# Peptides against a protein of PDB entry 9IZ0, part 230

Target 1, 345 residues: chain A of PDB entry 9IZ0
Amino acid sequence: ITCLGSNGHTYKQLVKGGNDDLRQDAVMEQVFEQVNGFLRSYRKTSQRNLSMRTYKVIPLALKTGVIEWVQDTIPLGEYLDSAHKVYHPKEWSLSTCRKLIAEKQMEDLETRLKVYDLVCRHYRPVFRHFFLESYADPVQWFTTQTNYARSTAVASVLGHVLGLGDRHGQNILIDKTSGEVIHIDLGIAFEQGKKLPVPECVPFRLTRDVVDGMGITGVEGVFRRCMEFTLETLRREEDSLLSVLEVLRYDPLFSWLISPLRRMKKQKMQLENFNQPESGNITTDASRDPKIQRNNVSGESEAERAILKVRQKLSSTLSVEASVGELIRIAQDPSYLALMFCGWS

## One batch from the design tools (peptide; made by RFdiffusion4, then SolubleMPNN)

Design b2_p22_7_s2 (from b2_p22_7, 11 letters changed)
Fold by OpenDDE base, seed 4:
Structure b2_p22_7_s2 (fold): chain B 345 residues (1-345), chain A 22 residues (1-22)
Amino acid sequence: as target 1 above (345 residues)
Amino acid sequence: SELEEITKKIQEAAKKGIKPPV
């Protein structure tokens, strides 16, 4: 839909309907705007224009809302699938890689590591080509690659601190103009991704293609330094950030728990990608009355646990450099990436 | 370890026919 604003400007809007509760997305975008305030106030982050890219979300009902259409973007996963076909036409298809990883989900970590390595050898990084294709001018190329590394660093720190889940290549947009990342579908936060059937193992997405987009320095230089400055800002503003999260504790629109519907939808999307034929009547015993699981865990006790985890992640027990170093290590660890659905790209 | 717990959860999910998200 295109809306005419009171200012005479036309705005493209996406009307999202279906089973997606946009209230959680709207709340997370409000948290990002507050964090962007902290990043603008701190010299080390403001001098680098560090921000989490946001988009406007207006929830209209439980299952409908209006999202600002982010123009000039592409999903990371869409670009990568296209670019792999162009630059590596003799390598394995994304579907072949997914199938091999899926077939080995029951196997031990050693077998999964061998399959992950095999997939990695037959599906090489290509995301550096995004910058080479999109920006013929060397200054624009360097600027946009720098903006990508900066925005990815902010999103990585903030995503870890807030425990953002579901960070697959379709939920990460690339701005074709700025090179910045835009995270969408924020419905899994506060480590609720660890409650998925395939748990999220990494603090943020730092796969080989995410690193390849940073250019020859990889995670070293711009990315690492921007993570350090972002974490330093969030540690400085800990009380302010916790106060923002305490307001969300009382937001009746916010769910500190993954909704049974979102869990089932993600579980069903999980269920569609494995080529096992339909013959297993797994009676999803739909008779687990969603009422019974609601009774024993007060939403308040989950909010308190979530806020406590945020405080723990902001702890100054380790230096900023040591904390960032450990996060970068874990996010790239093949042992964690081999357990993910798409840890190779 | 956390990896063993995650591996076990994935195995339990796969036994239940639960596949990874696209």
Scores: peptide ipSAE 0.259, ipTM 0.803, DockQ to the pose 0.719
Fold by OpenDDE base, seed 5:
Structure b2_p22_7_s2 (fold): chain B 345 residues (1-345), chain A 22 residues (1-22)
Amino acid sequence: as target 1 above (345 residues)
Amino acid sequence: SELEEITKKIQEAAKKGIKPPV
């Protein structure tokens, strides 16, 4: 939908109709705005303009809402698929890589590591080209690559702390103007991704292409330091962050659990996208949704467990540097990435 | 290990015909 604002500007709005619980996105965006407040209040983060990029979500009804369409964005996965075909036309297709990984889904970790390494050798990173193509001016190039590394660092810390799941290349947008990342579809949080049939194994997405976008320094320098400053800020504001999350415990509309329906919808999308490469908007007919009585009692216990897990992730038992170092290590560990659906890019 | 548990869960999912998310 295109809306004329009272200011005469035309705003593109995505009206999402269907089974996507935009309330969860709206709530997570509110948490991000609170965290952005903490990042603005702390000198080390404010001097770097560290923020989680947010988008406006207006839930209109239980299954409908208006999302601000973030102008001048591209999904990371869309860019990577297109760029890989351009820069590496002799390498394997994304479909070939996906097929090989999936054919080995039953195999042991050692076999999966061998297949992951094989895929990695035939599907090389290309995301550095996004910055090289988009910014002819060296100052703009450096600024946008720095903004990318900064925004990815903030999103990585927040994604880990809040246990954001489903961080695939279609749920991560790149702002073509700033180079910043925008995380969308926030419907899997508080480690509910670990309850998926294929568990999410990494704390955040730090695949080879995500790292390639950081330039020559990779995870070192801007990214690592911005993760450290972000985690330092979140540890400082732990009580404030936990207080924001406690408000969600009492929100009867917030889902601390992956709905069996979202789990099934993801399972179906996983099954269907394996057989046809076509971008079919599968409007799954909304008519057969069994009224899953959300037992409120199970939601409260899951909320308490989620908040406890956030507190544990903010623990000062390890230094900020040690904690960030371990997160970066795990997020790049081939043993975890080999178990992912698309851990190679 | 965590990796062995995850590997086992993925194998159990694959036995059920559950493919990874695209």
Scores: peptide ipSAE 0.266, ipTM 0.809, DockQ to the pose 0.738
Fold by OpenDDE base, seed 3:
Structure b2_p22_7_s2 (fold): chain B 345 residues (1-345), chain A 22 residues (1-22)
Amino acid sequence: as target 1 above (345 residues)
Amino acid sequence: SELEEITKKIQEAAKKGIKPPV
């Protein structure tokens, strides 16, 4: 829909009807706004304008809502596929890389590492070109690349702490004006991605292309420092953050479990992206079977486990630097990236 | 290890014909 604002500007809004429970997205956006409050209040993060980029989600009913249209954005994966064809036209196609990784899905970790390395040698990073081609002015180039590294650092810490898992390139938007990242489709939180058929194994996405966008310093500069300042802020505000999550524990609108429908939709995305769309109308009548009472007790126990994991991730047992160092190490570890569907880009 | 458990889950997914999300 297009809405006329009181300022005379027309705003595009996406009305989602169907099976998308936007309540989880709306709740996660509310958590991000609270975290953005903490980031604004702490000197080290405020001085850098560190924030999680949010978008407005208004849930209207079960499986319906309005989403703000994020203007001037591109999905990271769309840019990377297009740019790779331009800058590396003699390298393997994304489809060839995907096929080779998928053919090795049954193999051991050693074989998967060899295949991952082979794919990496035939599919080089290109995301640095986004900043070089989009911003002719050196100051704009430096500013947008810095904004990207800052925004990615905040999203990476929050992604780890809130257990958002591997945000694939279609769920990460790049703001073409600022270079900031915008995470969309927040339907998997609190490590529920680890319960997928293909488990999410990284704390956040830090693939070669995500790093290539940070420029010559890679992770060693703005990114690492901004992760450290973000984690330092979240550790300082632990009780405030946990209090926000405790409110969500009792929110009957928030599902601490992946809905069987979202699990099936992700399983179907995991199935259908390999086979042409057979138009099978599976009308699954969700009859209210008495499993609802077991789901509430399981949901409360999952909420408690989720909050406990957040507390554990905010623990001061390791320094901020050591904790960030370990997160960066794991997120870039070829052993994890080789197990991902698309860990090479 | 966590990696072995993940590897096993991926293998079980592959046996079920669950392809990676494209």
Scores: peptide ipSAE 0.296, ipTM 0.821, DockQ to the pose 0.686
Fold by OpenDDE base, seed 2:
Structure b2_p22_7_s2 (fold): chain B 345 residues (1-345), chain A 22 residues (1-22)
Amino acid sequence: as target 1 above (345 residues)
Amino acid sequence: SELEEITKKIQEAAKKGIKPPV
């Protein structure tokens, strides 16, 4: 839809209907706006204009909502698939890589590491080309690549602290104007990604293509330093951040748990994207309701656990540098990435 | 290890026919 604002400007909006609970997204965007307030308050983050890029989400009843259409964006995964075909036309297709990783899903870690390494050698990073193609002016190129590294650093710290999941290449948009990342579909938070059938094992997405976009310095330049300044700010504002999250404890509409329906929908989407049209009537008798023990884990007990996990991640037991160093290490560890669905790009 | 537990969970998911998300 297109809306006319009170300022006379026309805004494009996406109406989601039927099956997307946008309340989770709206709440996470509110948390990001509060964090952006903290980032503006501290000199180290303010001088670098560090922010989580936000978008407006207006939930309309239980199953409908309006999302701000972010203009001039592209999904990271869409760019990478197209660019890889252009720059590496002799390498393996994304479908070939996915197939090889999936065929080894039952194997041990050593075998999975060998297959991951093989895939990595046949599917090389290309995301540096986004900046080289889009910006002919060296100052614009450097500025946008810097903005990308900065925004990715903020999103990585926040994604870790808030336990954001489902960070695949379709849920990360790149702003073609600024180079900033925009995270969408925020419905997996507070480490609920670890409760997926394939657990999310990395603190944030820091795959080879995500790093390739940072240019020649990779993680050791703007990215690491901006992660450190972001984490330093969040540690100083721990009580303020926890107070924002405590408000959510009392929101009856906020889901601290991934719903069984959302788990099943994700499982189905995981299955449907692998169905090439072989017409086999596999009537998967969905009638085996696994007795999901309704452990009446009160929503309060899950909220309390989530808040405790946020507090633990903000702990000053390790230096900011040591904490960021460990997060970067884990996020790039082939042993974790080999266990992911698309850990190579 | 954490990696072994994760590997085991993924193997259990695969046994249930749960493929990785595309």
Scores: peptide ipSAE 0.253, ipTM 0.800, DockQ to the pose 0.731

Design b2_p22_7_s3 (from b2_p22_7, 12 letters changed)
Fold by OpenDDE base, seed 2:
Structure b2_p22_7_s3 (fold): chain B 345 residues (1-345), chain A 22 residues (1-22)
Amino acid sequence: as target 1 above (345 residues)
Amino acid sequence: KELEEITKKIQEAAAKGIKPPV
């Protein structure tokens, strides 16, 4: 739909209907707006215009809402699939890579690492080309690549602290005008991504293509430094951030847990993305309902655990530099990336 | 019910300065 604003401007909006609860997205966007307040108040982050790129979410009902249409964007995964075919036409298809990783999903770590390395050698990074193609002017090229590294750093720290999950290439948009990243589908937070059928093992997405977009310096330039300043700001504003999250403890509409239905939907999407349609009737015998012990874990007890985990991630026990160094190390570690659904791109 | 709540929230959003297209 296209709405007319009170300012006389027309805004395109996406109406989501069906099964997506946009209340979690709306809450996370409100948290990002508060964090952007902290980033503007702190000199080191303000001088660099560090922010989490936000979008407007209006939840209309339990399963319906309106989302701002982000203009001039492309999903990272869509760009990478297209660019890989252009720049590396002799390399393996994304479907071939996915198949090989899936076939070894139940194998030991050593076998999975060998397959991951094999996939990496036959599917090379291309995301540097986004900036080289899109910006003929060297100043625009450098500015947009810098904005990409900055926005990715903010999103990486904030995504780790809030435990944002489901950070696949379709849930990360690239703004073609600024080079900034926009994270969408925020319905998996507070480490609920670890409860997915393929558990999330990395603190944020820092795959080879995500790094390739940072240019020649990779993570050791603008990215690392902007992560450090972002984490320093969040540690300083810990009590303010926790107070924002405590308001959510009392929101009866906020789900601190991934719903069984959403988990099953993500399971199907993960399986469908591994299976090209060979026409085999796999009767998924839905009869193994694991007795999910309905531990009546009150939503309050899960909120308290989530807030405690946020506090632990903001701990000053390690320096900002040491904490960021460890996060970058883990996010790039092949031993974790080999366990992911798509850790190679 | 669900459509009426949606309509009401669209109207509340419109009152906050976002008008749906007619």
Scores: peptide ipSAE 0.000, ipTM 0.296, DockQ to the pose 0.013
Fold by OpenDDE base, seed 5:
Structure b2_p22_7_s3 (fold): chain B 345 residues (1-345), chain A 22 residues (1-22)
Amino acid sequence: as target 1 above (345 residues)
Amino acid sequence: KELEEITKKIQEAAAKGIKPPV
């Protein structure tokens, strides 16, 4: 829908209805605004204008709401697929890479690593071109690449701490004006991504293309330092952050668990990417709602486990530098990326 | 080519007084 604002500006809004609980997104955006408050209050993060980019979510009813249309954005995965065809037209297609990884999904780690390495040799990073082609002025180029590395660092730390899942290239938008990342579809949180049909084994998305966008320094510069300052701020504000999450513990509408319906939808999307459209009208009559007995694993017990995991991730047992170093290592480890649905890009 | 273009853009940014953000 397009709304006329009281200021005479037209705002595009996405009305989402039916299957996704926009309350999850609205709550996570509220948590991000609180975290942005902490980042503004701390000198090391405030001086760098560190923030999680947010978007407005207005839940109207169960499964319905209005989302702000983020103007001048592109999904990371959409850019990468288009750019790869332009810059590397002799390399493998994304569909070929996906097929080869999927054919080995049930194989041992050694076999999966060999296929991952093979895919990586035939599908090279291209995300540096986004900054090179979009920004002719060196000031704009450097500023936007810096904003990208900063926003990716904040999103990586916060995404790890909150256990954000489903961080694929369609759920990460790039702001074409600022170079900042915008994370969308926030309904897989608190490590529920590990319950997906393809478990998420990385703390955040730090694939070769995500690193290529940081420029010649890769992770070794603005990104690492901004991760460190973000984690230092979150450790300092641990009690404040946990207090925000405790409010969600008592929200009867907040789901600490991935819904079976959302799990099935993600499973279908993962499978449909493997099947060419054979035009078989399998009207699988979804009318059999299996009465999955909601075993009353009290939403309280899952909330408590989630809050305990957040506290564990904020532990000062390791230095900020050591903790960030380990997170960066794990997020780039081929042994984890080879297990992912799209760990090569 | 690409590395030269990147290096040139970094040098032009540095010449404009854009310090690498610390």
Scores: peptide ipSAE 0.052, ipTM 0.620, DockQ to the pose 0.013
Fold by OpenDDE base, seed 3:
Structure b2_p22_7_s3 (fold): chain B 345 residues (1-345), chain A 22 residues (1-22)
Amino acid sequence: as target 1 above (345 residues)
Amino acid sequence: KELEEITKKIQEAAAKGIKPPV
């Protein structure tokens, strides 16, 4: 819809109707606003203006809400598909790469690694070109690339700590004005993405194109340092963050479990992304909602496990540098990336 | 309304967990 504001400006708003509970997204945005408070209070993060970019989500009813239209953005995946065609017109299409990965999805890790390497050789990173083509001024180029690396670092730490899943190129927007990343569709949190038919294996998206956007220094520049400062802030504010999450533990509006409908929808999207033929009539007898009492006990147990897992991720057993180093290593490990739907870009 | 109550509870929880800067 387009709304006329009291200021005479027209605002595009996305009315999302249907099976997506926007309450999850709205609650996660409130958690991010509190985390942004912690990042503003800590010297090392405030000096760098570190924040998770948020967007306004207004739940109106069960399965209905209004989402802020994030102006001047592009989905990362849309940019990358277009840029690969421009800069590497002789390389494989995204559809060819997806097909080859899908054809080997059920094979052993060695076979999947060989196919991943083959795809990587025929589909090279291009995301550095976003900054080069969008910003003619060297200061703007440097500033926006720095903002990208900073925002990606914050989103990566938060994505890991809060177990944000389904962080693919369509769920990551790039702000064309600032170079910052905006994560959308937050309906999978607290590692619920690991319960999907193809589980997420990486702590956050750190594919070759995500790294290419960081420029010559890759992960070893602004990105690593901003991850370290973000994690240091979250460790300092552990009690505050856990207290925020405990509010959600008993909140009937927050779902600690992926709904069967969301699971099925994400499963369908996963299969569609591979051009796999719709395997026949899964008669979704969706009518057997297991009694509300079992869902509450399971939801409370999952909330407790989720909060425990957040505490474990904030543990000071390893240094900040060692923890960030391991996260970066895992997020770039071909053994995990080869298992993803799109680990090559 | 429910979102405002959650937002308020989240803010109150964050404020309680925020030890005053020593």
Scores: peptide ipSAE 0.051, ipTM 0.630, DockQ to the pose 0.013
Fold by OpenDDE base, seed 1:
Structure b2_p22_7_s3 (fold): chain B 345 residues (1-345), chain A 22 residues (1-22)
Amino acid sequence: as target 1 above (345 residues)
Amino acid sequence: KELEEITKKIQEAAAKGIKPPV
């Protein structure tokens, strides 16, 4: 739809309907706006214009809301699939890579590492080409690549601290004008991604293509430094951030737990991306709902555990540099990336 | 309405946690 803003401008809006509770996204965007306040107040982050890119979410009902249409964006995964076909037309398709990883999903780590390495050899990074194609002017190229590395650093720290899950290439948009990343579908937070059928093992997405977009320095430049400044800001503002999260503890609209329906939907989407539609009547025998004992862990006890985990992630026990160094190491570790649904790009 | 109340509470909580810069 197109909405008239209070400023007299018309904005394109996406009306999202379905089982996705847009209240979760709206609340997380408000947390990001507060964090953006902290980043603006601190000299080291303010001087670099560090921010988490936000989008307006207006929940209208349990299953319906208006999302601000982020103009001039592309999903990272859509760009990478298209660019990989152009730059590496003799390499494996994304579907072939997914199939090989899926076929070994239940195997040991050694087998999964061998398949991951094989996939990596047949699916090379291409994301550097986004900047080379889009920005012929060297100043624009450098500026947009810098903005990408900065925004990815902020999103990586904040995504780790808040335990953002489901960070696949369709949930990460690239702004074609600025080079900044925009994270969407925020309904898997506070480490609920570890409860997915394919558990998330990395603190944030730092795959080979995410790194290739940072240019020749990879992580060892703007990205690392901006992660450090972002973490330093969040540690400084720990009490403020925790006070914001305590508001959500008592919010009946905020879900600290992934809904069973959302878990099943994500499970189905993960499985359907493995099966090409051969025309077989998959009678969904819905009868084997495994009685996963809903340990009635009260929403309060999960909120308390989540807030405690945020506090632990903001601990000053290690230096900012040591903490960021460990996060970058874990996020790039093949032993974790090989366990992901799409850890190669 | 409910979202506006949450927004307000979040902003008030952030403002209380932000010690004024000394």
Scores: peptide ipSAE 0.049, ipTM 0.643, DockQ to the pose 0.014

